Peptides against a protein of PDB entry 4DOW. Designs and how they scored, part 43

Target 1, 157 residues: chain A of PDB entry 4DOW
Amino acid sequence: TFSWVGRPLPNRKQFQQMYREICMKINDGSEIHIKVGQFVLIQGEDNKKPYVAKLIELFQNGAEVPPKKCARVQWFVRFLEIPVSKRHLLGRSPPAQEIFWYDCSDWDNKINVETIIGPVQVVALAPEEVIPVDQKSEETLFVKLSWNKKDFAPLPP

## One batch from the design tools (peptide; aimed at target 1 W75)

Design b2_p27_5_s2 (made by RFdiffusion4, then SolubleMPNN; from b2_p27_5, 12 letters changed)
Fold by OpenDDE base, seed 3:
Structure b2_p27_5_s2 (fold): chain B 157 residues (1-157), chain A 27 residues (1-27)
Amino acid sequence: as target 1 above (157 residues)
Amino acid sequence: SKELEEIEKERKEALKKREKEIEEKEK
């Protein structure tokens, strides 16, 4: 169950109410608050790792009936989502914890908030920094580069 | 590339499927 936290933000969009924070109620009855700017895991296929995204906007779409709780996100991709023919461009074998900033403006970046599994820690690293691969950091994902469907590049500012 | 199109399609379909499942549960 998801519910908005706080009052709607001032918005010029006629059919959208924007929020800063959403509350996710989990099975044990506890609540997790997720804010704009945080990173989340999103459900994919059952046998696949979840998708990773950064929350950019939280909004209720009033144009739909019933109103839909939505988010605009910045997507990340995993190495396995890079075409096989392009993987060599990385020049190294990435650890499982590495993800890539998906630098594609044409990609649909709207989701239903209820597809969110939960928050996740994503740490941006400089290219020269080593990604920790120890057991203590298994829950943390790391990003060094962007992927724009053609090549890898430094992260956007 | 064709491979990229397939990868993108897979993601879109997976997300759409999940959203539909949610919508059905909410009704």
Scores: peptide ipSAE 0.570, ipTM 0.909, DockQ to the pose 0.803
OpenDDE base, seeds 1, 2, 4, 5: peptide ipSAE 0.567, 0.569, 0.569, 0.567; ipTM 0.908, 0.909, 0.908, 0.908; seeds 2, 4, 5 fail the geometry check

Design b2_p27_5_s3 (made by RFdiffusion4, then SolubleMPNN; from b2_p27_5, 11 letters changed)
Fold by OpenDDE base, seed 1:
Structure b2_p27_5_s3 (fold): chain B 157 residues (1-157), chain A 27 residues (1-27)
Amino acid sequence: as target 1 above (157 residues)
Amino acid sequence: SEELEKIEKERKEALEKREEEIKKKEE
């Protein structure tokens, strides 16, 4: 169950109410608050790892019946989502915890908030920094580079 | 590339499927 937290932000867009925070009620009855700017896991195929995204906007689409709770996101991709023919461009074998900033503006970046599994920690690292893979950081993901469908590049600021 | 198109299609379909499931549960 998802519910908005706080008052809607001032918005000139018709049929859309924008928010800064959303509350997710989980199975044990506890609540998790997720804010714009945080990172989330999004459900994909049941047998595959979830997708990773950064929340850019939270909004309710009032043009739909019933109104839909939505988010605009910045996508990340996992190494397995890089074409096999291009993986060599990385020049290394990345750890499982590494993800890549998807630098493509033409891709749909709107999701239903109900596809969110929960928050996730994503840490930006410089290329020379080592990705920790110990048990304490098992759930933490790391990003060093962007992927633009053609090549890897330095992470955007 | 064909491979890239396949990868993007897979993600799109996975997300759409999830949204459809959500819609069905809310009905």
Scores: peptide ipSAE 0.571, ipTM 0.908, DockQ to the pose 0.788
OpenDDE base, seeds 2, 3, 4, 5: peptide ipSAE 0.569, 0.568, 0.567, 0.569; ipTM 0.907, 0.907, 0.905, 0.908; seed 5 fails the geometry check

Design b2_p27_5_s4 (made by RFdiffusion4, then SolubleMPNN; from b2_p27_5, 10 letters changed)
Fold by OpenDDE base, seed 2:
Structure b2_p27_5_s4 (fold): chain B 157 residues (1-157), chain A 27 residues (1-27)
Amino acid sequence: as target 1 above (157 residues)
Amino acid sequence: SEELEKIEKEFKETLEKREKEIEEEEK
């Protein structure tokens, strides 16, 4: 169950009420608050692994009946989601914790909040920085580069 | 929360599987 936290933000977009925060109620009755700017795991297709995304907007879509709680996201991709023929362009074997900023517009960046599994920690690093490998960082993902379906590049601003 | 811990655990397992797959592809 998802519910908005706080009052809607002033917005001129038709049929959309924007929010800063959403509350996710889980099975044990506890609540998790997720804010714009945080990273989340999104349910994958079929039996695929979850997607990683950064929340950039939270909004109620009043154009739908009934109105739906939605989000706009910045997608990230897993190394294994990159075509095999292009993986060599990275020039190294990435650790399991590394993800890449998806720098393409071919993916729909609008999602239903119901597809959110939960929050995840993502840390941006410089290309020369080493990804820490310890038990404390096992749940943390790291991003150094972007992927635009052609090549890897530094992160966009 | 317990549910959050479960989510994190599943995520960790996913990453571990990914690591194994990458290692196998590099052989």
Scores: peptide ipSAE 0.022, ipTM 0.484, DockQ to the pose 0.024
OpenDDE base, seeds 1, 3, 4, 5: peptide ipSAE 0.020, 0.019, 0.021, 0.022; ipTM 0.484, 0.481, 0.471, 0.449; seed 5 fails the geometry check

Design b2_p27_6_s1 (made by RFdiffusion4, then SolubleMPNN; its pose is not in this set)
Fold by OpenDDE base, seed 1:
Structure b2_p27_6_s1 (fold): chain B 157 residues (1-157), chain A 27 residues (1-27)
Amino acid sequence: as target 1 above (157 residues)
Amino acid sequence: EEEEKKRIEELIKEREEAREKAEEAAK
């Protein structure tokens, strides 16, 4: 169950009410609050790891009937989501914790909030920094580069 | 898929609880 937290933000977009925060009620009845700017795991396909995204906007889409709770996101990609033929361009074998900023517009960046599994920690690193892979940081994902379907590049601002 | 979702949700819950405890300790 998802519910909005706080009052709608002022905006000029007709049929869209924007919010800063949403509440997710999970299995045991406890609540997790997710805010714009945080990173989330999105439900993947069968036998696939969850997608990773940064929340850009949270909004109720009144243009749909019935209205839907939605989010606009910035996608990240896992190394295994990159085509096999292009993986060699990285020039190294990344750890499982590394993800890449998806610098393409071919993916729909609008999602239903019901696909959100929960928040995840994503840490940006400089290219020269080593990704810490230990037991304590196993839950944390790291991003060093962007991927634009052609090559890897430095992170966007 | 549903089992994995539940597993992840539990892990997230534990993580958030740990964060809250850390924030309280920092007061």
Scores: peptide ipSAE 0.083, ipTM 0.602, DockQ to the pose 0.023
OpenDDE base, seeds 2, 3, 4, 5: peptide ipSAE 0.070, 0.075, 0.080, 0.074; ipTM 0.593, 0.592, 0.592, 0.589; seed 3 fails the geometry check

Design b2_p27_6_s2 (made by RFdiffusion4, then SolubleMPNN; its pose is not in this set)
Fold by OpenDDE base, seed 1:
Structure b2_p27_6_s2 (fold): chain B 157 residues (1-157), chain A 27 residues (1-27)
Amino acid sequence: as target 1 above (157 residues)
Amino acid sequence: EEEKKKRIKEMIEEREKKRKEAEEKAE
């Protein structure tokens, strides 16, 4: 169950009421608050690693009937999502914890908040920095580079 | 809106398909 937290932001778009924070209620009754700017895991195919996204906007889409709670996101991709023929462009074998900023506009960046599994920690690193691999970092994802379907590049600001 | 929903569905399906294919090739 998802519920808006706080008052809506000034409405600049017809049929879209924007928010800064949403509350996710978990089965045990506990609540997790997720804010714009945080990273989340998005449900993908069963038995596969979930998608990773950064929340850019939270909004209720009033153009739909009934209105839906939605988010606009910045997508990240896992190494396995990169075409096999282009993986060599990285020049190294990345650890499983590495993700890449998806620098393309060909994907829709609107999601239903119901697809959010929960928050995740994403740490930005310089390209020369080593990704730590330990038990504490197992749940932490790291991003160094962007991927634009052609090549890897430094992470955008 | 219906077209948008269709597009989103197709995008997700295509992304998942590509992931699956890539994983299978890597195995």
Scores: peptide ipSAE 0.139, ipTM 0.706, DockQ to the pose 0.084
OpenDDE base, seeds 2, 3, 4, 5: peptide ipSAE 0.135, 0.097, 0.034, 0.104; ipTM 0.687, 0.598, 0.458, 0.607; seed 4 fails the geometry check

Design b2_p27_6_s3 (made by RFdiffusion4, then SolubleMPNN; its pose is not in this set)
Fold by OpenDDE base, seed 5:
Structure b2_p27_6_s3 (fold): chain B 157 residues (1-157), chain A 27 residues (1-27)
Amino acid sequence: as target 1 above (157 residues)
Amino acid sequence: SKEREERIKKEIEERLKKIKEAEEKAK
C-alpha cells in the first residue's frame, strides 16, 4: 500500500500533483518513507532480479481514471542485464554489487509506484576506488560507470 | 511470472524489515 506524505508541491502542470515523499506499507504493517532523490528497487520481469532506479519525481496523474500514483526515474542496469555480446567491453568482471547508470532514453522512465519493492543504498565511486566486498556492504550497490547500449563511460555529471 | 515477482518482493521486504530493526536497536 502506498500513500502520499505531505502536501503537493507547487507546479504548473494541470493534470498532475507532485509530491516529495511517499509512504510504503510493507508486509508486517510497518511503514517506509521514500523521498525524491533516493534509490529504489523496482519489480523485475519474470524471475529476474529487481531493477534499480533513482527517483526523480513523484506524482499523481489526475488525467487517469482512477488517478494513478506514479514516479519518474533514472534507470540503472545490472551487469547481467547487459547483452552477453557486449559485456566484454567492460574489460573486467564486476562484483555483483556493481550497477551502471543507464544513459539511454529508449526506456520508459515513468513507473507505477506499486512496482517499487523498497529502498536501496547506491553509492557512486570514482573508477579508481575499490568496491567493498564484505558482509557490511552486502546491502549496498555501487556505480562507477554509465552504459549507453554501445559502451561504458564515466558517469554523467 | 507474477507469482515469482511477488515472492521476490516478500523476500526483500523481510530483509528491509530486519535492517530497520537493526537500525532501531542501534539508536
Scores: peptide ipSAE 0.078, ipTM 0.621, DockQ to the pose 0.026
OpenDDE base, seeds 1, 2, 3, 4: peptide ipSAE 0.066, 0.077, 0.078, 0.044; ipTM 0.622, 0.611, 0.615, 0.592; seed 3 fails the geometry check

Design b2_p27_6_s4 (made by RFdiffusion4, then SolubleMPNN; its pose is not in this set)
Fold by OpenDDE base, seed 2:
Structure b2_p27_6_s4 (fold): chain B 157 residues (1-157), chain A 27 residues (1-27)
Amino acid sequence: as target 1 above (157 residues)
Amino acid sequence: EKEKEERIKKEIEEREKKIKEAEKKAE
């Protein structure tokens, strides 16, 4: 169950009420608060690992009936989500904890908040920094580069 | 709960479809 936290933010977008924070209630009754700017795991198909995204906006979409709680996100991609024919462009075998900033506009960046599994920690690193690999705990993901379907590049500002 | 699960499944399916279509167009 998801519920808005706080009052709606002033905005000029038609049919949208924007928020800074949402509350996710999990099965044991505990609550997790997620804010704009944080990173989340988003459910994919059963045979796929969850997607990783950064929350850019939280909003209620009044154009839909019934109104839906939505988010706009910046997508990240896992190495295994990159086509096999393009993986060699990285020039190395990345650790499982590495993800890439998806620098393309072809993916719909609007999601239903009900597809959010939970928060995840994403740490940005410089290209020369070493990713700390702990096989016992892969809770933290790391990003060094962007992927634009053509090549890998430094992270956008 | 079952209705919620169905809504989530539908949303996932639609997203996956759009991603697949985008990948085909980019090739």
Scores: peptide ipSAE 0.338, ipTM 0.841, DockQ to the pose 0.819
OpenDDE base, seeds 1, 3, 4, 5: peptide ipSAE 0.334, 0.334, 0.337, 0.337; ipTM 0.839, 0.838, 0.841, 0.841

Design b2_p27_7 (made by RFdiffusion4)
Pose (drawn by RFdiffusion4):
Structure b2_p27_7 (pose): chain A 157 residues (1-157), chain P 27 residues (1-27)
Amino acid sequence: as target 1 above (157 residues)
Amino acid sequence: EEWEKRNEEMEEKKEEEEEIIEERLEE
């Protein structure tokens, strides 16, 4: 379950209250803070890996009744979310830990916070950097490129 | 296919939110 942490950010959108942070309680019993700018795993279909997204906004949406806690995200896509016909354009076999900045506005970016599984560490690498492949049997995901429905391209600014 | 379904559900939800906002502005 989720609760807001502290006061809302200075108001921007009507009927919404924005927050820098959200508190998430687990059945391990502890509390975890997830902040705007951090990444989350978002529950998709039961037979697939979670979606990955960067939190760009956290908000209480008064336009829904009853009101809900929501997040606007910048999506990332997994290699399997890229059309099979386009995968060769990458020119290599990406590891499972590599993900892609999704640079397209066609998919809506608003989610209910209850779809959040939890935070995930996502790291930007230069194209020539190798993915560890180091230990921790890492839960970290790495991003080198964006995908725009047409081609792989550099990470945006 | 999953993304298409999700986008359809989000379009419907946005329409409901717009209706609520219009009603409240009229008040």

Design b2_p27_7_s1 (made by RFdiffusion4, then SolubleMPNN; from b2_p27_7, 13 letters changed)
Fold by OpenDDE base, seed 2:
Structure b2_p27_7_s1 (fold): chain B 157 residues (1-157), chain A 27 residues (1-27)
Amino acid sequence: as target 1 above (157 residues)
Amino acid sequence: DIFEKFNKEAAERKKKEEAIIQERLAE
């Protein structure tokens, strides 16, 4: 169950009420608050790992019937989501914790908040920095580069 | 520089979260 936290933000978007925070009620009755700017795991396809995204906007979409709680996101991709024929362009074998900023517009960046599994920690690193591999970092994802379906590049400004 | 942006935002959120937790524990 998802519910808005706080008052809607002033905006001029038709049929949209924007919010800064949403509350996720989980099975044990506890609550997780998720804010714009945080990173989340999104439900993946069958037999696939969850997608990773950064929340850009949270909004109620009044244009839908019934109204839906939605989010606009910036997508990230896992290495294994990149076509096999293009993986060699990275020039190295990345650790499982590395993800890439998806720099394309072909993916729909609007989601239903119901697809959110939960928050996740994402840390940006410089290209020369080494991704730490220890027990404390196992739950953290790291991003160093972007992927635009053609090549890897430094992160966008 | 999104490196600094990501890490700065994360640090600020973490700091705020810790402050809230400590405040609740003190009550």
Scores: peptide ipSAE 0.124, ipTM 0.595, DockQ to the pose 0.018
OpenDDE base, seeds 1, 3, 4, 5: peptide ipSAE 0.024, 0.023, 0.023, 0.023; ipTM 0.588, 0.509, 0.468, 0.469

Design b2_p27_7_s2 (made by RFdiffusion4, then SolubleMPNN; from b2_p27_7, 13 letters changed)
Fold by OpenDDE base, seed 3:
Structure b2_p27_7_s2 (fold): chain B 157 residues (1-157), chain A 27 residues (1-27)
Amino acid sequence: as target 1 above (157 residues)
Amino acid sequence: DYFEKYNKEAEEQKKKEQEVIEKRLAE
């Protein structure tokens, strides 16, 4: 179950009520708050491969009937989501912890909040920085590069 | 094979990510 936290932000769009934070509540009553700017895992087609995204906006879409709790996101991609024929362009075999900033607009960046699995930590690194492999950081995802469906590139500013 | 190896690692990584989520939800 998802519920809004706090007062609505000033309206930026005609049929959208904006929020800064949402509460995700589980059956036993436990809850976690997710804020704009945080990173989340999104339910994918394959449960073994959840999508990674950064929350850009949280909003209730009043144009829908009934109104839906939604989010606008910046997508990231895992290496296995890159076409096989283009993976060689990376020039290395990345660890499973590495993700890539998806620098394309072809994906719908609007999601239903119900697809959010939960928050995840994503850390941006310079290309020369080594991804930590110690036990303490194994749950963290790391991003060094962007992917624009053509090639890998430095992260956007 | 690299694909199989990476897929296995990805599954393990997903499990680690889920554990973090569950821990946070329990707070």
Scores: peptide ipSAE 0.132, ipTM 0.712, DockQ to the pose 0.022
OpenDDE base, seeds 1, 2, 4, 5: peptide ipSAE 0.099, 0.120, 0.131, 0.106; ipTM 0.678, 0.698, 0.707, 0.691

Design b2_p27_7_s3 (made by RFdiffusion4, then SolubleMPNN; from b2_p27_7, 13 letters changed)
Fold by OpenDDE base, seed 4:
Structure b2_p27_7_s3 (fold): chain B 157 residues (1-157), chain A 27 residues (1-27)
Amino acid sequence: as target 1 above (157 residues)
Amino acid sequence: SEFEKFNKKAKEEKKKEEENIKKRLEE
């Protein structure tokens, strides 16, 4: 279950109440607070890894019936989500922890918060920085480049 | 922390999924 934390943020968007934080209750009864700006795992399709996204906005969409708890996200893609024919453009074999900033507008960036599996650590690295592959870092994802369906590029500023 | 605990669990799940994907790609 998901519940808003705190008061709605000031906004001028009709039918939308924006929030900074949401509380996620897990099956074991524990609570995880997720804030705007954090990274999350989102439920993927069957037999697919969860999607990775950065939370940009948290809002209740009153325009929908019934109102929905939603999030606007910046998508990331896994290397295996990139078409096989274009993977060579990376010029290297990335570690499993590497993800890429999705620099396209063809994906809907609005999600239902109920699809959020939980938070995940994502660290941005410079292109020259080495992605650590140790036991401690295995829980962390790393992003060095963007993917725009045509090529890889440095991360947007 | 709960966050760390979740990440560890997610790591394990990801590893399992990656192994499955790898197997499929090798077929």
Scores: peptide ipSAE 0.027, ipTM 0.527, DockQ to the pose 0.017
OpenDDE base, seeds 1, 2, 3, 5: peptide ipSAE 0.025, 0.013, 0.023, 0.014; ipTM 0.568, 0.392, 0.483, 0.403; seed 3 fails the geometry check

Design b2_p27_7_s4 (made by RFdiffusion4, then SolubleMPNN; from b2_p27_7, 13 letters changed)
Fold by OpenDDE base, seed 4:
Structure b2_p27_7_s4 (fold): chain B 157 residues (1-157), chain A 27 residues (1-27)
Amino acid sequence: as target 1 above (157 residues)
Amino acid sequence: SEFEKYNKEMEEEEKKNKEIIEKLLKE
């Protein structure tokens, strides 16, 4: 249900064809186009909440047999995934809409596009900006800080 | 939707989380 949109981007990576956009066909026949730079919800593991990620790359991995449509992503983490003993480091109780930039390399950032549930809106905010909790923004996630397994920090530039 | 379920669960756990954080901040 996933197909590449457009021509492959110029790249020098062997066995990989990079793309800017992918088309996701939904069961009802509708099509959703997702581009590099957008945010997506990714299927969680068994009985887990969906993951949130920013698409960095879209590519066909020809090194795999059979070739797979893949994405490289920047992960975000939910507050409840932060160890309980370290949650106090935030100094506040975040709203449900807040997520954090995962600033660690221990998590594989390669995914199969088939795990993408769909696009999601993620808005980066300055620390002083208030996360709106209203009906209009209920489907929007917000990020102010990063988490590196040790502490919270301002978003990377 | 998966997002709605996610958000709803987060809202439900937010109350519990708030209590935990408040306790931790006092220590």
Scores: peptide ipSAE 0.036, ipTM 0.506, DockQ to the pose 0.015
OpenDDE base, seeds 1, 2, 3, 5: peptide ipSAE 0.033, 0.031, 0.035, 0.034; ipTM 0.511, 0.487, 0.495, 0.489

Design b2_p27_8 (made by RFdiffusion4)
Pose (drawn by RFdiffusion4):
Structure b2_p27_8 (pose): chain A 157 residues (1-157), chain P 27 residues (1-27)
Amino acid sequence: as target 1 above (157 residues)
Amino acid sequence: SELQTEIDARALQRTLDMLTADLEAAE
């Protein structure tokens, strides 16, 4: 379950209150803070890996009744979310830890915070950097490229 | 539930986009 942390950010959008941070309680009993700018795993279909997204906004949406806690995200896509016909355009076999900045506006970016599984560490690498492959049997995901429905391209600014 | 419907709708949209792109490439 989720609760807001502290005061809302200076108001921007009507009927919404924005927050920098959200508190998430687990059945391990503890509390975890998830901030705008951090990444989350978002529950998708039961037979697939979670979506990955960067939190770009956290908000209480008064336009829904009863009101809900929501997030706007920048999506990432997994390699399997890229059309099979387009996968060769990468020119390599990406590791499971690699993901792609999704640079397209076609998919809506609003989610209910209850779809959040939890925070995930996502790291930007230069194209020539190699993914560890280190130890920690890492839970970290790495991003080198964006995908725009057409081609793989550099990470935006 | 409403939340599950939103999850399924998002998954379906992404699945249709992939299938459409693959079919266009096959033609």

Design b2_p27_8_s1 (made by RFdiffusion4, then SolubleMPNN; from b2_p27_8, 15 letters changed)
Fold by OpenDDE base, seed 4:
Structure b2_p27_8_s1 (fold): chain B 157 residues (1-157), chain A 27 residues (1-27)
Amino acid sequence: as target 1 above (157 residues)
Amino acid sequence: SELEKEIKERSKKIEEERKKADKEAAE
């Protein structure tokens, strides 16, 4: 269950209410608050790891019937989501914790918040910084590069 | 459901794009 936290933000978009924060009620009864700017895991197919995204906007789309709690996201891509034929372009074998900024617009960046599994920590690193691979950091994802379906590149500003 | 559809469509699109790229590379 998802519910908005706080009052709607000032917004000029008709039929939309924008929010800064959303509350996710978990099965055990606990609550997790997720804010714009944080990173989340988005549900994928059962046999696949969840997708990773940064929340850009949280909004209720009142134009839909029924109204839909949505998010605008910046997608990240896992190494295994990259075509096998292109993986060599990285020039290295990335650790499991590494993700890549998806620098394409072909993925729909609007999601239903109910597809959010939960928050995840994503840390941006400079190329020279080492990605921790120990057990303590296994829950943290790291991003150094972008992927634009053609090549890897430095992170966008 | 709508949620299932969204999840499936996203996954399908990503998977198909990956497969397409790999197929093209193999040709």
Scores: peptide ipSAE 0.548, ipTM 0.911, DockQ to the pose 0.892
OpenDDE base, seeds 1, 2, 3, 5: peptide ipSAE 0.545, 0.544, 0.546, 0.547; ipTM 0.910, 0.910, 0.911, 0.911

Design b2_p27_8_s2 (made by RFdiffusion4, then SolubleMPNN; from b2_p27_8, 16 letters changed)
Fold by OpenDDE base, seed 1:
Structure b2_p27_8_s2 (fold): chain B 157 residues (1-157), chain A 27 residues (1-27)
Amino acid sequence: as target 1 above (157 residues)
Amino acid sequence: SELEEEIKKRDKKLEEEQEKIDKEAAE
């Protein structure tokens, strides 16, 4: 289950209440707080691997009946999500932990918070930096480049 | 936690698939 943490932010947008933080309750009774600006795993379709996203906004969508808890996200893509015909453009074999900033607007960036699996650690690296293969970073994802469906490019700010 | 275990499980699966891709690319 998901519940808002704190008071809604001042917002002039009708039918949308903005929040900074949401609480996710897990089956074991523990609670995880997720804030705007953090990275999360989003449930994939069927047997597909989870998507990776950065939370940009958390809001209750009052335009829907009933109101839904939603988020706007910045998408990242895994190497396997890139079309096979374009993967060669990277010019190297990326480690499994590498993801790419999705620099396209064709994907819907609005999600239901119920699709959030949980938080994930994402670290931005310079192109010349080596992705660590340490066991301690097994759960950490790394981003060096953006992908705009045409080519790879330097990471945006 | 249960969530951490699920995350780890999913990441492991991703790693296995990546290894297959790397192997195929090397052949």
Scores: peptide ipSAE 0.056, ipTM 0.579, DockQ to the pose 0.053
OpenDDE base, seeds 2, 3, 4, 5: peptide ipSAE 0.018, 0.020, 0.038, 0.021; ipTM 0.476, 0.508, 0.543, 0.532

Design b2_p27_8_s4 (made by RFdiffusion4, then SolubleMPNN; from b2_p27_8, 16 letters changed)
Fold by OpenDDE base, seed 3:
Structure b2_p27_8_s4 (fold): chain B 157 residues (1-157), chain A 27 residues (1-27)
Amino acid sequence: as target 1 above (157 residues)
Amino acid sequence: SELEKEIKERSEKLEKEREKIDKEAAE
């Protein structure tokens, strides 16, 4: 189950109660705390790798009946999520650990928190920096560029 | 990989939790 951690944050958004942290508790009793600003894995389709997102907001959506625990996210895309016809625009074969900042607004950026699998480490790198490919870094994802459905571009600030 | 194993484990735990929630909501 998911439960809010801490007091609601002051906000002016109607029907939304905002929080900074949420606790994910599973049946074995273990708890994982996730905060705004962290990166998470979101459950993907069958036989596909989870989606990657950065948490922007955590909120209870009071406009729904019953109220639902939600998050607003910044999406990332994996290389294999990019259309085959446009992958050549990168000009290189990226390592499996590389993801891209999704610079489009066509995707709904609101999710139910119950789709969160767990946290993941994402590190922003300059284009000239080398992505580590060693065994110790296999759990870390790296982002250098953005993808806007047209081309790759430098990472947004 | 270790990441794949972790993802699988978390997914399985999440599924079990969801099943529990669904059962409780149906009662």
Scores: peptide ipSAE 0.024, ipTM 0.483, DockQ to the pose 0.023
OpenDDE base, seeds 1, 2, 4, 5: peptide ipSAE 0.026, 0.020, 0.024, 0.017; ipTM 0.526, 0.518, 0.517, 0.375; seeds 1, 4 fail the geometry check

